# Peptides against a protein of PDB entry 2XVC, part 17

Target 1, 50 residues: chain A of PDB entry 2XVC
Amino acid sequence: ITERELLDYIVNNGGFLDIEHFSKVYGVEKQEVVKLLEALKNKGLIAVES

## One batch from the design tools (peptide; aimed at target 1 A47)

Design b2_p23_6_s3 (made by RFdiffusion4, then SolubleMPNN; from b2_p23_6, 9 letters changed)
Fold by OpenDDE base, seed 1:
Structure b2_p23_6_s3 (fold): chain B 50 residues (1-50), chain A 23 residues (1-23)
Amino acid sequence: as target 1 above (50 residues)
Amino acid sequence: SEADKIIAEAIARGEPIKVKVTE
């Protein structure tokens, strides 16, 4: 999955991301999801809470 | 798409999209 695909998912999911759920449903390892989130955050595209 | 518009607007404004994350 790409950063854009994850971002699109987040937006379509109302700005909410359950990493464990996402990992199980989409077959993406949790560490990979976190890596993508960090990239999105570093680019200023997202602001992560919690 | 609506999501695409939201993303484009965020990029244009330079305002990050708030994401609530749980693990």
Scores: peptide ipSAE 0.689, ipTM 0.907, DockQ to the pose 0.972
OpenDDE base, seeds 2, 3, 4, 5: peptide ipSAE 0.687, 0.687, 0.686, 0.688; ipTM 0.906, 0.906, 0.905, 0.907

Design b2_p23_6_s4 (made by RFdiffusion4, then SolubleMPNN; from b2_p23_6, 10 letters changed)
Fold by OpenDDE base, seed 2:
Structure b2_p23_6_s4 (fold): chain B 50 residues (1-50), chain A 23 residues (1-23)
Amino acid sequence: as target 1 above (50 residues)
Amino acid sequence: SKADEIIEKAIKEGKPIKVKVTE
């Protein structure tokens, strides 16, 4: 999954992301999801809560 | 799409999208 695809998912999901759920549904390792989130955060595209 | 508009705005205006994350 690409950063853009993850970002699109987040927005369409109302700004909410359950990493475990996402991992199970889309078959993406949790570590990879976290990596993508960190990239998005570092680019200033997202602000992460919790 | 609406999502694309939000994303493009975040990119263009530098206003990050707030994301609530749980594991």
Scores: peptide ipSAE 0.709, ipTM 0.914, DockQ to the pose 0.926
OpenDDE base, seeds 1, 3, 4, 5: peptide ipSAE 0.707, 0.707, 0.708, 0.708; ipTM 0.913, 0.913, 0.913, 0.913

Design b2_p23_7 (made by RFdiffusion4)
Pose (drawn by RFdiffusion4):
Structure b2_p23_7 (pose): chain A 50 residues (1-50), chain P 23 residues (1-23)
Amino acid sequence: as target 1 above (50 residues)
Amino acid sequence: STKLHIKVTEKGKEYLEEERAKE
């Protein structure tokens, strides 16, 4: 998936992401989800919590 | 942590608006 898609998903999910659940449902490797989140964080597009 | 609460920054909102306008 693209960074845009993950960001859209996060917004539509009320700003929440369960990496384990997401990986299981959407078939994206956990490390790929982490890689996409880092790119979004480094572009200043997301503030990550918890 | 595998359960993250995430805030979309102002820059993130603007980015999304620009990308949607391109579509």

Design b2_p23_7_s1 (made by RFdiffusion4, then SolubleMPNN; from b2_p23_7, 6 letters changed)
Fold by OpenDDE base, seed 4:
Structure b2_p23_7_s1 (fold): chain B 50 residues (1-50), chain A 23 residues (1-23)
Amino acid sequence: as target 1 above (50 residues)
Amino acid sequence: SNKLKIKVTEKGKEWLEKRRAEE
C-alpha cells in the first residue's frame, strides 16, 4: 500500500483507522501502516487526534 | 488501542487530489 492509498482509505472511512483491522483486511503489516501514517503526518497531511 | 481518529488537513486534501490526478 502507498501513502496515497492509505490516505484515500482514511478519507473514505471518515478519518477512522483501526490498524489491526486494516492489517488483517488488507494484508499490510501493522508496522507498515504506522510507517505510512508517520510519513503522512510528517508531510503535514494528517494529524492523529486519538 | 489500535483505533485512531485522524484529521486530514486541507493540505492533505489538496495533496490527495493532485495524487489522484497523477496516478
Scores: peptide ipSAE 0.724, ipTM 0.911, DockQ to the pose 0.826
OpenDDE base, seeds 1, 2, 3, 5: peptide ipSAE 0.723, 0.723, 0.723, 0.723; ipTM 0.910, 0.910, 0.910, 0.910

Design b2_p23_7_s2 (made by RFdiffusion4, then SolubleMPNN; from b2_p23_7, 8 letters changed)
Fold by OpenDDE base, seed 2:
Formats: C-alpha cells, structure tokens, sequence
Structure b2_p23_7_s2 (fold): chain B 50 residues (1-50), chain A 23 residues (1-23)
C-alpha cells in the first residue's frame, strides 16, 4: 500500500482508521501502516486527533 | 484499541487534489 492509498482510505472512512482492522482486511502489517501514518504526519498531510 | 481519528490538513487536501488531477 502507498501513502496515497492509505490517505484515500482514511478520507473515505471519515477520518477513522483502526490499524488492527485495516491490517486484517487489507493484509498489511501493522508496523507498515504505522510507518505510512508517520510519513503522512511528518509531511504535514494529516494530524492524529485521538 | 488501534482506532485513530485522523484529520486531513489543508496541505493534505492540496496533495490529494494534485494527485487526482494527475490521474
């Protein structure tokens, strides 16, 4: 999965992301999801609210 | 849990707009 794809998912999911759920459904390692989130955050494209 | 609430920033919105235009 790419940063773009993850960002699209987040937007389409109303801003909610369940890392465990996403990992199970899309077959992506949790650590990979976290890595992508950190990249998006560091680029200033997202902010994690809770 | 692993559930997060994420906000798309204005920069993020701009990023998506540009990305979609390039498709």
Amino acid sequence: as target 1 above (50 residues)
Amino acid sequence: SDKLKIKLTEKGKEYLEKAKKEE
Scores: peptide ipSAE 0.637, ipTM 0.867, DockQ to the pose 0.871
OpenDDE base, seeds 1, 3, 4, 5: peptide ipSAE 0.636, 0.635, 0.637, 0.636; ipTM 0.866, 0.866, 0.866, 0.866

Design b2_p23_7_s3 (made by RFdiffusion4, then SolubleMPNN; from b2_p23_7, 9 letters changed)
Fold by OpenDDE base, seed 4:
Structure b2_p23_7_s3 (fold): chain B 50 residues (1-50), chain A 23 residues (1-23)
Amino acid sequence: as target 1 above (50 residues)
Amino acid sequence: SDKLKIKLTEKGKEYLKKYEAEL
């Protein structure tokens, strides 16, 4: 999965992301999802909260 | 928690618009 694909998913999901759920559904390791999120955040494209 | 709320910044919105326009 790419940063772009993850961003599209987030937008289409109303901004909500369940990392565990996403990992299970898309077969992406949790640490990879976090890595992509951090990249998006560092680029100033998203803000993350829990 | 693994459940996050993610906000698209203005920069992110512009980024997305540009990408969609390229499709």
Scores: peptide ipSAE 0.620, ipTM 0.858, DockQ to the pose 0.901
OpenDDE base, seeds 1, 2, 3, 5: peptide ipSAE 0.620, 0.620, 0.619, 0.619; ipTM 0.858, 0.858, 0.857, 0.858

Design b2_p23_7_s4 (made by RFdiffusion4, then SolubleMPNN; from b2_p23_7, 9 letters changed)
Fold by OpenDDE base, seed 4:
Structure b2_p23_7_s4 (fold): chain B 50 residues (1-50), chain A 23 residues (1-23)
Amino acid sequence: as target 1 above (50 residues)
Amino acid sequence: SNKLKIKITEKGKEYLKEYYEEL
């Protein structure tokens, strides 16, 4: 999965992301999801609220 | 918790807009 794909998912999911659920459904390692989130955050594209 | 609430910044929204327009 790419950063853009994850960003799209977040938007389409109302801003919510269950990392464990996402990992299971899309077959992406949890640490990879976190890595992508960190990249998006570092680019100023997202902020983690809770 | 593994469940997060993510805010898309204005920069992120513009980024997505440009991306969709390029499809």
Scores: peptide ipSAE 0.640, ipTM 0.864, DockQ to the pose 0.862
OpenDDE base, seeds 1, 2, 3, 5: peptide ipSAE 0.639, 0.639, 0.639, 0.639; ipTM 0.863, 0.863, 0.863, 0.864

Design b2_p23_8 (made by RFdiffusion4)
Pose (drawn by RFdiffusion4):
Formats: sequence, C-alpha cells, structure tokens
Structure b2_p23_8 (pose): chain A 50 residues (1-50), chain P 23 residues (1-23)
Amino acid sequence: as target 1 above (50 residues)
Amino acid sequence: HGTTEDIKSAAETGRPLHIKVLV
C-alpha cells in the first residue's frame, strides 16, 4: 500500500492503528506498515502516540 | 509523541498506536 492509503486509513479509523490487526486484515507485512508510518512521521504528517 | 522505536515496539508487542494527523 501507499503512504496516502495508510494515512487515509488512519484518519478514517479515528486516528488509530493496530499494526497486528492491520497486517492480518490487509495482508501488509508488519515491517512494511512500520516503514510507511516512519515515512509519514518524518514528513511531519502524523504524530505517533502510545 | 512517539519515536520510530515506539512504532517498532508496537509491531513487536502488538501494542496499538494512537495517531494525530497533522494535515
């Protein structure tokens, strides 16, 4: 998936992401989800919590 | 706010993330 798709998903999910659940449902490797989150964070597009 | 290590820890431990969108 693209960074845009993950960001759209996060917004639509009320600003919440369960990496384990997301990987299971959407078939994206956990490390790929992490890689996408880091790119979003480094672009200043998201503030990560917890 | 969380760091890149917190993101990795969430993937390893199954801990979910709460995220603020800044756009």

Design b2_p23_8_s1 (made by RFdiffusion4, then SolubleMPNN; from b2_p23_8, 7 letters changed)
Fold by OpenDDE base, seed 2:
Structure b2_p23_8_s1 (fold): chain B 50 residues (1-50), chain A 23 residues (1-23)
Amino acid sequence: as target 1 above (50 residues)
Amino acid sequence: VGTDEDIREAAETGKPLKIRVLV
């Protein structure tokens, strides 16, 4: 999964991401999801509020 | 709820999309 694909998912999910749920549904390692989130955050594309 | 335009705006203006994450 790419950063853009994850970002699109979050947008379509109302700005909410359940990492464990996402991992189970899409077969992406939780560590990879976190890595993608870190990248998105560092690029200033997302701000994690919770 | 964000949009594709919000994503583009975030990239260009530096205004990030606010998201909530559950671990």
Scores: peptide ipSAE 0.549, ipTM 0.869, DockQ to the pose 0.094
OpenDDE base, seeds 1, 3, 4, 5: peptide ipSAE 0.542, 0.548, 0.543, 0.545; ipTM 0.868, 0.869, 0.868, 0.869

Design b2_p23_8_s2 (made by RFdiffusion4, then SolubleMPNN; from b2_p23_8, 7 letters changed)
Fold by OpenDDE base, seed 4:
Structure b2_p23_8_s2 (fold): chain B 50 residues (1-50), chain A 23 residues (1-23)
Amino acid sequence: as target 1 above (50 residues)
Amino acid sequence: SGTSEDIREAAKTGKPLKIKVLV
């Protein structure tokens, strides 16, 4: 999965991402999703709400 | 809030993250 694909998914899912669920459904390992999110965050492309 | 640890914790607990896309 590319960073852009993950971004598009998040937008299309109303801004919510369940990493555990996403991993199971799309067959992407959780650590890979985490690494993608970390990269996106560090680039300033996403902000995680608290 | 919104830290890297929050992301990692969400992966472990299965709790959904609320993410704002800024692209």
Scores: peptide ipSAE 0.746, ipTM 0.921, DockQ to the pose 0.829
OpenDDE base, seeds 1, 2, 3, 5: peptide ipSAE 0.745, 0.744, 0.745, 0.744; ipTM 0.920, 0.920, 0.920, 0.920

Design b2_p23_8_s3 (made by RFdiffusion4, then SolubleMPNN; from b2_p23_8, 6 letters changed)
Fold by OpenDDE base, seed 1:
Structure b2_p23_8_s3 (fold): chain B 50 residues (1-50), chain A 23 residues (1-23)
Amino acid sequence: as target 1 above (50 residues)
Amino acid sequence: SGTDEDIRRAAETGEPLKIKVLV
């Protein structure tokens, strides 16, 4: 999965991401999801709340 | 790329997308 695909997923999911759920559904390792999130955050595209 | 445009848009608006993440 690409950064764009993950970002689109989050947007379409109301700005919410359940990493465990996403990993199970899409077959992406949790650490890979975290890596993509870190990239999106470092690019200033997302801000993780709470 | 698509993300390049998103970065440019985010810089112009000054606001990243606020998201909630559950582990």
Scores: peptide ipSAE 0.543, ipTM 0.875, DockQ to the pose 0.092
OpenDDE base, seeds 2, 3, 4, 5: peptide ipSAE 0.532, 0.528, 0.543, 0.530; ipTM 0.874, 0.872, 0.875, 0.873; seed 4 fails the geometry check

Design b2_p23_8_s4 (made by RFdiffusion4, then SolubleMPNN; from b2_p23_8, 6 letters changed)
Fold by OpenDDE base, seed 1:
Structure b2_p23_8_s4 (fold): chain B 50 residues (1-50), chain A 23 residues (1-23)
Amino acid sequence: as target 1 above (50 residues)
Amino acid sequence: SGTDEDIRKAAETGEPLKIKVLV
């Protein structure tokens, strides 16, 4: 999965991401999901709520 | 690349997408 695909998923999911659920559904390791999130955050595309 | 336009858009608006993440 790409950064764009993950971003589109989050947008289409109302701005919500359940990492455990996503990992199970799409077969992507949780560490890889976190890596993609970090990339999106570092690019200024997302901000994770406290 | 796939996110280039989104990065440019975010820079112009100055507002990243607020996301809720559950581990």
Scores: peptide ipSAE 0.532, ipTM 0.871, DockQ to the pose 0.092
OpenDDE base, seeds 2, 3, 4, 5: peptide ipSAE 0.531, 0.525, 0.532, 0.533; ipTM 0.872, 0.870, 0.871, 0.871; seeds 2, 5 fail the geometry check

## One batch from the design tools (peptide; aimed at target 1 V11 D18 E20 A47)

Design b2_p24_1 (made by RFdiffusion4)
Pose (drawn by RFdiffusion4):
Structure b2_p24_1 (pose): chain A 50 residues (1-50), chain P 24 residues (1-24)
Amino acid sequence: as target 1 above (50 residues)
Amino acid sequence: TTKLHIKLTEKGKEYLESEGKVLS
C-alpha cells in the first residue's frame, strides 16, 4: 500500500492503528507498515503516540 | 507496542486536503 492509503486509513480509523490487526486484515507485512509509518512521521504528517 | 494512537499534524491536514480529501 501507499503512504497516502495508510494515512487515509489512519484518519478514517479515528487516528488509530493496530499494526497486528492491520497486517492480518490487509495483508501488509508488519515491517512494511512500520516503514510506511516512519516515512509519514519523517515527513511531519503524523504525530505517533503510545 | 502494536496499538498506536496517531494525531494528524497541520502539515498532514494540508497534504490530504491538497489531494482532495475532505476532513471532518

Design b2_p24_1_s1 (made by RFdiffusion4, then SolubleMPNN; from b2_p24_1, 7 letters changed)
Fold by OpenDDE base, seed 1:
Structure b2_p24_1_s1 (fold): chain B 50 residues (1-50), chain A 24 residues (1-24)
Amino acid sequence: as target 1 above (50 residues)
Amino acid sequence: SNKLKIKLTEKGKKYLESLGRVLK
């Protein structure tokens, strides 16, 4: 999955992301999901609120 | 918890807009 795809998912889900669930659904390692999130955060595109 | 609440920044919103994506 790409950063763009993850960003789209976040928007489409009202900002909510269950990493474990996402990992299972998309077949992506949880650490990869976190890596993508950190990339988005580092680019200043998202902020993690909770 | 594995559940996160994520906010799009203004930069993020503009990024998606630039790609022709409608914000929800």
Scores: peptide ipSAE 0.615, ipTM 0.860, DockQ to the pose 0.861
OpenDDE base, seeds 2, 3, 4, 5: peptide ipSAE 0.615, 0.613, 0.614, 0.614; ipTM 0.860, 0.859, 0.860, 0.860

Design b2_p24_1_s2 (made by RFdiffusion4, then SolubleMPNN; from b2_p24_1, 7 letters changed)
Fold by OpenDDE base, seed 1:
Structure b2_p24_1_s2 (fold): chain B 50 residues (1-50), chain A 24 residues (1-24)
Amino acid sequence: as target 1 above (50 residues)
Amino acid sequence: SNKLKIKLTEKGKKYLESQGRVLK
């Protein structure tokens, strides 16, 4: 999965992301999901609120 | 589980708009 695809998922899911659930459903390692999130955050595109 | 609440920044919103995508 790409950064863009993850971003689209987040938006479509009302901003909620369950990393464990996402990992299981999409077959992406949890650490990879975190890496993508950090990239999005570092680009200033998202803010993690909780 | 590792549940997060993520907010799209203004920059993020503009990014998606520029990419031709609608925001929900």
Scores: peptide ipSAE 0.641, ipTM 0.871, DockQ to the pose 0.827
OpenDDE base, seeds 2, 3, 4, 5: peptide ipSAE 0.639, 0.639, 0.640, 0.641; ipTM 0.871, 0.870, 0.872, 0.871

Design b2_p24_1_s3 (made by RFdiffusion4, then SolubleMPNN; from b2_p24_1, 8 letters changed)
Fold by OpenDDE base, seed 1:
Structure b2_p24_1_s3 (fold): chain B 50 residues (1-50), chain A 24 residues (1-24)
Amino acid sequence: as target 1 above (50 residues)
Amino acid sequence: SSKLKIKLTEKGREYLESLGVKLD
């Protein structure tokens, strides 16, 4: 999964992301999801609120 | 927990809009 794909998912899911659930559904390692989130955050595109 | 709430920044919004994504 790419940063763009994850960003699209987040937007289409109302901003909610369950990393555990996402990992299971999409077969992406949790650490990879976190890495992508960190990239998005570092680029200033998202803020994580929980 | 693994459940997160994520907000688009203005920069994020502008980025997606520049790519043709319509945002509410």
Scores: peptide ipSAE 0.651, ipTM 0.878, DockQ to the pose 0.889
OpenDDE base, seeds 2, 3, 4, 5: peptide ipSAE 0.650, 0.651, 0.650, 0.650; ipTM 0.877, 0.878, 0.877, 0.877

Design b2_p24_1_s4 (made by RFdiffusion4, then SolubleMPNN; from b2_p24_1 with T1S T2N H5K E19Q K21R S24K)
Fold by OpenDDE base, seed 4:
Structure b2_p24_1_s4 (fold): chain B 50 residues (1-50), chain A 24 residues (1-24)
Amino acid sequence: as target 1 above (50 residues)
Amino acid sequence: SNKLKIKLTEKGKEYLESQGRVLK
């Protein structure tokens, strides 16, 4: 999965992301999801609120 | 917690509107 794909998912899901659920459904390691989130955050494209 | 609430920033919105192009 790419940063863009994850970003699209987040937007389409109303900003909510369940890492455990996402990992299971899309077959992506949780640490990879976190890595992508960190990249998006570092680029200033998202803010993690809770 | 594994469940997060994520906000799309204005920069993020611009990014999507520009078809994924990041302005540098």
Scores: peptide ipSAE 0.636, ipTM 0.870, DockQ to the pose 0.502
OpenDDE base, seeds 1, 2, 3, 5: peptide ipSAE 0.633, 0.635, 0.635, 0.634; ipTM 0.869, 0.870, 0.869, 0.870

Design b2_p24_2 (made by RFdiffusion4)
Pose (drawn by RFdiffusion4):
Order: structure tokens, then sequence, then C-alpha cells
Structure b2_p24_2 (pose): chain A 50 residues (1-50), chain P 24 residues (1-24)
């Protein structure tokens, strides 16, 4: 998936992401989800919590 | 992080980026 798709998903999910659940449902490797989240964080597009 | 549950805030820059992409 693209960074845009993950960001859209996060917004539509009320700013929440369960990486385990997301990987299971959407078939994206956990490390690929993490990689996309880092790119979003480094571009200043998201503030990560918890 | 691979096993984390995250609460995430979209920054002002993130909101602007999303708005600009929706206009394309």
Amino acid sequence: as target 1 above (50 residues)
Amino acid sequence: MENAKLHIKVTEKGKEYLEEEREK
C-alpha cells in the first residue's frame, strides 16, 4: 500500500492503528506498515502516540 | 513497533497534504 492509503486509513479509523490487526486484515507485512509509518512521521504528517 | 497499538494525530501539515491530494 501507499503512504497516502495508510494515512487515509488512519484518519478514517479515528487516528488509530493496530499494526497486528492491520497486517492480518490487509495483508501488509508488519515491517512494511512500520516503514510506511516512519515515512509519514519523518514527513511531519503524523504524530505517533503510545 | 511491529506489535504496537498506536494512537496517531494528523498534524497541520498532514491535513494540508490530504486536502491538496484530494484536489487532484

Design b2_p24_2_s1 (made by RFdiffusion4, then SolubleMPNN; from b2_p24_2 with A4S H7K E16R E21W R22K E23K)
Fold by OpenDDE base, seed 5:
Structure b2_p24_2_s1 (fold): chain B 50 residues (1-50), chain A 24 residues (1-24)
Amino acid sequence: as target 1 above (50 residues)
Amino acid sequence: MENSKLKIKVTEKGKRYLEEWKKK
């Protein structure tokens, strides 16, 4: 999974992301999902609201 | 991790980023 793909997923999912669910469904380690989110955040592409 | 459910705001920058990428 790439940062771009994760960002697109978030958009298509109404902005909601369940890290546990995503990890299980897509076979991506939770820490990797968090890493990608942090990258997106640091680039100013997303903000975590809740 | 306690709560894995997040609400993410995609910024205008993020939206433009995706749009530009999808043009390719």
Scores: peptide ipSAE 0.679, ipTM 0.880, DockQ to the pose 0.725
OpenDDE base, seeds 1, 2, 3, 4: peptide ipSAE 0.678, 0.679, 0.678, 0.679; ipTM 0.877, 0.880, 0.879, 0.880

Design b2_p24_2_s2 (made by RFdiffusion4, then SolubleMPNN; from b2_p24_2, 9 letters changed)
Fold by OpenDDE base, seed 2:
Structure b2_p24_2_s2 (fold): chain B 50 residues (1-50), chain A 24 residues (1-24)
Amino acid sequence: as target 1 above (50 residues)
Amino acid sequence: MEDSKLKIKITEKGKKYLEELEKE
């Protein structure tokens, strides 16, 4: 999964992301999802609200 | 159980970023 793909998923999912669910569905390690989120956040492309 | 659900906001910068990528 790439940062772009994760961004697109977030957009298409109304901004909601269930890391556990995403991990299971897409076969991506939870820590990898978190890493991608942190990268997006550090680039100023997203903000984690809750 | 650990709460894995997040609410993510796409910033204006993020929106512009996606727009630029879509133009490629």
Scores: peptide ipSAE 0.629, ipTM 0.859, DockQ to the pose 0.670
OpenDDE base, seeds 1, 3, 4, 5: peptide ipSAE 0.628, 0.626, 0.627, 0.628; ipTM 0.858, 0.857, 0.858, 0.858

Design b2_p24_2_s3 (made by RFdiffusion4, then SolubleMPNN; from b2_p24_2, 7 letters changed)
Fold by OpenDDE base, seed 4:
Structure b2_p24_2_s3 (fold): chain B 50 residues (1-50), chain A 24 residues (1-24)
Amino acid sequence: as target 1 above (50 residues)
Amino acid sequence: MENSKLKIKITEKGKEYLEKEKKE
């Protein structure tokens, strides 16, 4: 999964992301999801609110 | 990480990025 794909998912999901759920559904390691989120955050494209 | 449920805000920069990528 790419950063863009994860970003698109977040947008399409109203900004909500359940990492555990996403990991199970899409077969992506939780650590990878977190890595992508950190990248998006570091690029200033997202802010984590909870 | 204890709570896997997150609320994510798309920043203005993020919105600009999305629009830019869409137009490309």
Scores: peptide ipSAE 0.633, ipTM 0.868, DockQ to the pose 0.767
OpenDDE base, seeds 1, 2, 3, 5: peptide ipSAE 0.631, 0.631, 0.631, 0.632; ipTM 0.867, 0.867, 0.867, 0.868

Design b2_p24_2_s4 (made by RFdiffusion4, then SolubleMPNN; from b2_p24_2, 7 letters changed)
Fold by OpenDDE base, seed 2:
Structure b2_p24_2_s4 (fold): chain B 50 residues (1-50), chain A 24 residues (1-24)
Amino acid sequence: as target 1 above (50 residues)
Amino acid sequence: MENSKLKIKITEKGKEYLEEYKKL
């Protein structure tokens, strides 16, 4: 999965992301999801609210 | 990871980014 794909998912999911759930459903390692999130955050494209 | 559930905000920059890619 790419940063763009994850971003699209987040948007389509109302901003909610369950890393564990996502990992299981999409077969992506949790650490990879976190890596992508951190990349998006570092680029200033997202902010983690809770 | 203790809590895997997150609430993510798309920043204005993020929204602009999305719009830019939608045009492609």
Scores: peptide ipSAE 0.626, ipTM 0.861, DockQ to the pose 0.759
OpenDDE base, seeds 1, 3, 4, 5: peptide ipSAE 0.624, 0.624, 0.625, 0.624; ipTM 0.860, 0.861, 0.861, 0.861

Design b2_p24_3 (made by RFdiffusion4)
Pose (drawn by RFdiffusion4):
Structure b2_p24_3 (pose): chain A 50 residues (1-50), chain P 24 residues (1-24)
Amino acid sequence: as target 1 above (50 residues)
Amino acid sequence: STKLHIKVTEKGREYLEEEREKEK
C-alpha cells in the first residue's frame, strides 16, 4: 500500500492503528506498515502516540 | 507498541486536502 492509503486509513479509523490487526486484515507485512508510518512521521504528516 | 493513537498534523491535513483536490 501507499503512504497516502495508510494515512487515509488512519484518518478514517479515527486516528488509530493496530499494526497487528491491520497486518492481519490487509495483508501488509508488519515491518512494511512500520516503514510507511516512519515515512509519514518524518514528513511531519502524523504525530504518533502510545 | 502495536496499538497506536495518531494525530494528523496541520501539514498532514493540508497534504490530504491537496491530494484529494488533484483527484477531483

Design b2_p24_3_s1 (made by RFdiffusion4, then SolubleMPNN; from b2_p24_3, 10 letters changed)
Fold by OpenDDE base, seed 4:
Structure b2_p24_3_s1 (fold): chain B 50 residues (1-50), chain A 24 residues (1-24)
Amino acid sequence: as target 1 above (50 residues)
Amino acid sequence: SDKLKIKITEKGKEYLKKWEEELK
């Protein structure tokens, strides 16, 4: 999965992301999801609220 | 918990708009 695809998923999911659930459903390692989130955050595209 | 609430910034929203336009 790409950064843009993850960003789109988050938007379409109302801003919610369950990393464990996402990992299981899409077959992406948790650490990879976190890596993508960090990239999005560093680019100023997202902010983690909780 | 692995459940996060994420805010899409205005920059992020604009980024998505541009991306979606590119895909058309």
Scores: peptide ipSAE 0.626, ipTM 0.859, DockQ to the pose 0.864
OpenDDE base, seeds 1, 2, 3, 5: peptide ipSAE 0.624, 0.624, 0.623, 0.624; ipTM 0.858, 0.858, 0.858, 0.859

Design b2_p24_3_s2 (made by RFdiffusion4, then SolubleMPNN; from b2_p24_3, 8 letters changed)
Fold by OpenDDE base, seed 5:
Structure b2_p24_3_s2 (fold): chain B 50 residues (1-50), chain A 24 residues (1-24)
Amino acid sequence: as target 1 above (50 residues)
Amino acid sequence: SNKLRIKITEKGKEYLEKRREEEE
């Protein structure tokens, strides 16, 4: 999954992301999801509230 | 927690708009 695809998912999911659930459904390692989130955050595209 | 609440910044919104325009 790409940063763009994850961003789209977040938007389409109302801004909520369950990393464990996402990992299971999409077959992406939790650490990979976190890496993508960090990339989005570092680019200033998202803010993590929880 | 594995459950996160993500906010899209204004920069993020602009990014999405730009990418969507590119796809048109």
Scores: peptide ipSAE 0.634, ipTM 0.862, DockQ to the pose 0.912
OpenDDE base, seeds 1, 2, 3, 4: peptide ipSAE 0.632, 0.633, 0.632, 0.633; ipTM 0.861, 0.862, 0.860, 0.861

Design b2_p24_3_s3 (made by RFdiffusion4, then SolubleMPNN; from b2_p24_3, 10 letters changed)
Fold by OpenDDE base, seed 4:
Structure b2_p24_3_s3 (fold): chain B 50 residues (1-50), chain A 24 residues (1-24)
Amino acid sequence: as target 1 above (50 residues)
Amino acid sequence: EDKLKIKITEKGKEYLKEVKEEEE
């Protein structure tokens, strides 16, 4: 999965992301999801609220 | 924590708009 695809998912899911759920459904390692989130955050595209 | 609430910044929204336009 790409950063763009994850960003689209977040938008389409109302800003909510369950990493465990996402990992299971999309077959992406949790560490990879976190890595993508960190990239998005570092680029200033997202802010993690909780 | 696995369950996160994420805000798309204005920069993020602009980014998505630009990417969408480029793909059209």
Scores: peptide ipSAE 0.617, ipTM 0.854, DockQ to the pose 0.924
OpenDDE base, seeds 1, 2, 3, 5: peptide ipSAE 0.617, 0.617, 0.615, 0.615; ipTM 0.854, 0.855, 0.854, 0.853

Design b2_p24_3_s4 (made by RFdiffusion4, then SolubleMPNN; from b2_p24_3, 10 letters changed)
Fold by OpenDDE base, seed 2:
Structure b2_p24_3_s4 (fold): chain B 50 residues (1-50), chain A 24 residues (1-24)
Amino acid sequence: as target 1 above (50 residues)
Amino acid sequence: SNKLKIKITEKGKEYLKKVKEEEE
């Protein structure tokens, strides 16, 4: 999964991301999902609200 | 739970727009 793909998923999911669910569905390690999120955040592309 | 609410920033929206344009 790429940062772009994750970003698209977030948009298409109304801004919601269940890390556990995403991990299971896409077969991506939870820590990898978190890593991608942090990258997106550090690039200023997203903000985690809750 | 592990459910997060994520905001796409204006920068993020612009990024997606540019990427989409590049793919078209």
Scores: peptide ipSAE 0.631, ipTM 0.861, DockQ to the pose 0.847
OpenDDE base, seeds 1, 3, 4, 5: peptide ipSAE 0.630, 0.630, 0.631, 0.630; ipTM 0.860, 0.860, 0.860, 0.860

Design b2_p24_4 (made by RFdiffusion4)
Pose (drawn by RFdiffusion4):
Structure b2_p24_4 (pose): chain A 50 residues (1-50), chain P 24 residues (1-24)
Amino acid sequence: as target 1 above (50 residues)
Amino acid sequence: SFSSKLHIKVTEKGREYLKEENEK
C-alpha cells in the first residue's frame, strides 16, 4: 500500500492503528506498515502516540 | 520503532497535504 492509503486509513479509523490487526486484515507485512508510518512521521504528517 | 497499538494525530501539515491531494 501507499503512504497516502495508510494515512487515509488512519484518519478514517479515528487516528488509530493496530499494526497486528492491520497486517492480518490487509495483508501488509508488519515491517512494511512500520516503514510507511516512519515515512509519514518523518514528513511531519502524523504525530505518533502510545 | 512503534508499539503494536498506536493513537495517531494528523498534524496541520498532514491535514493540508490531504486537502491538496484531494484537489488533484

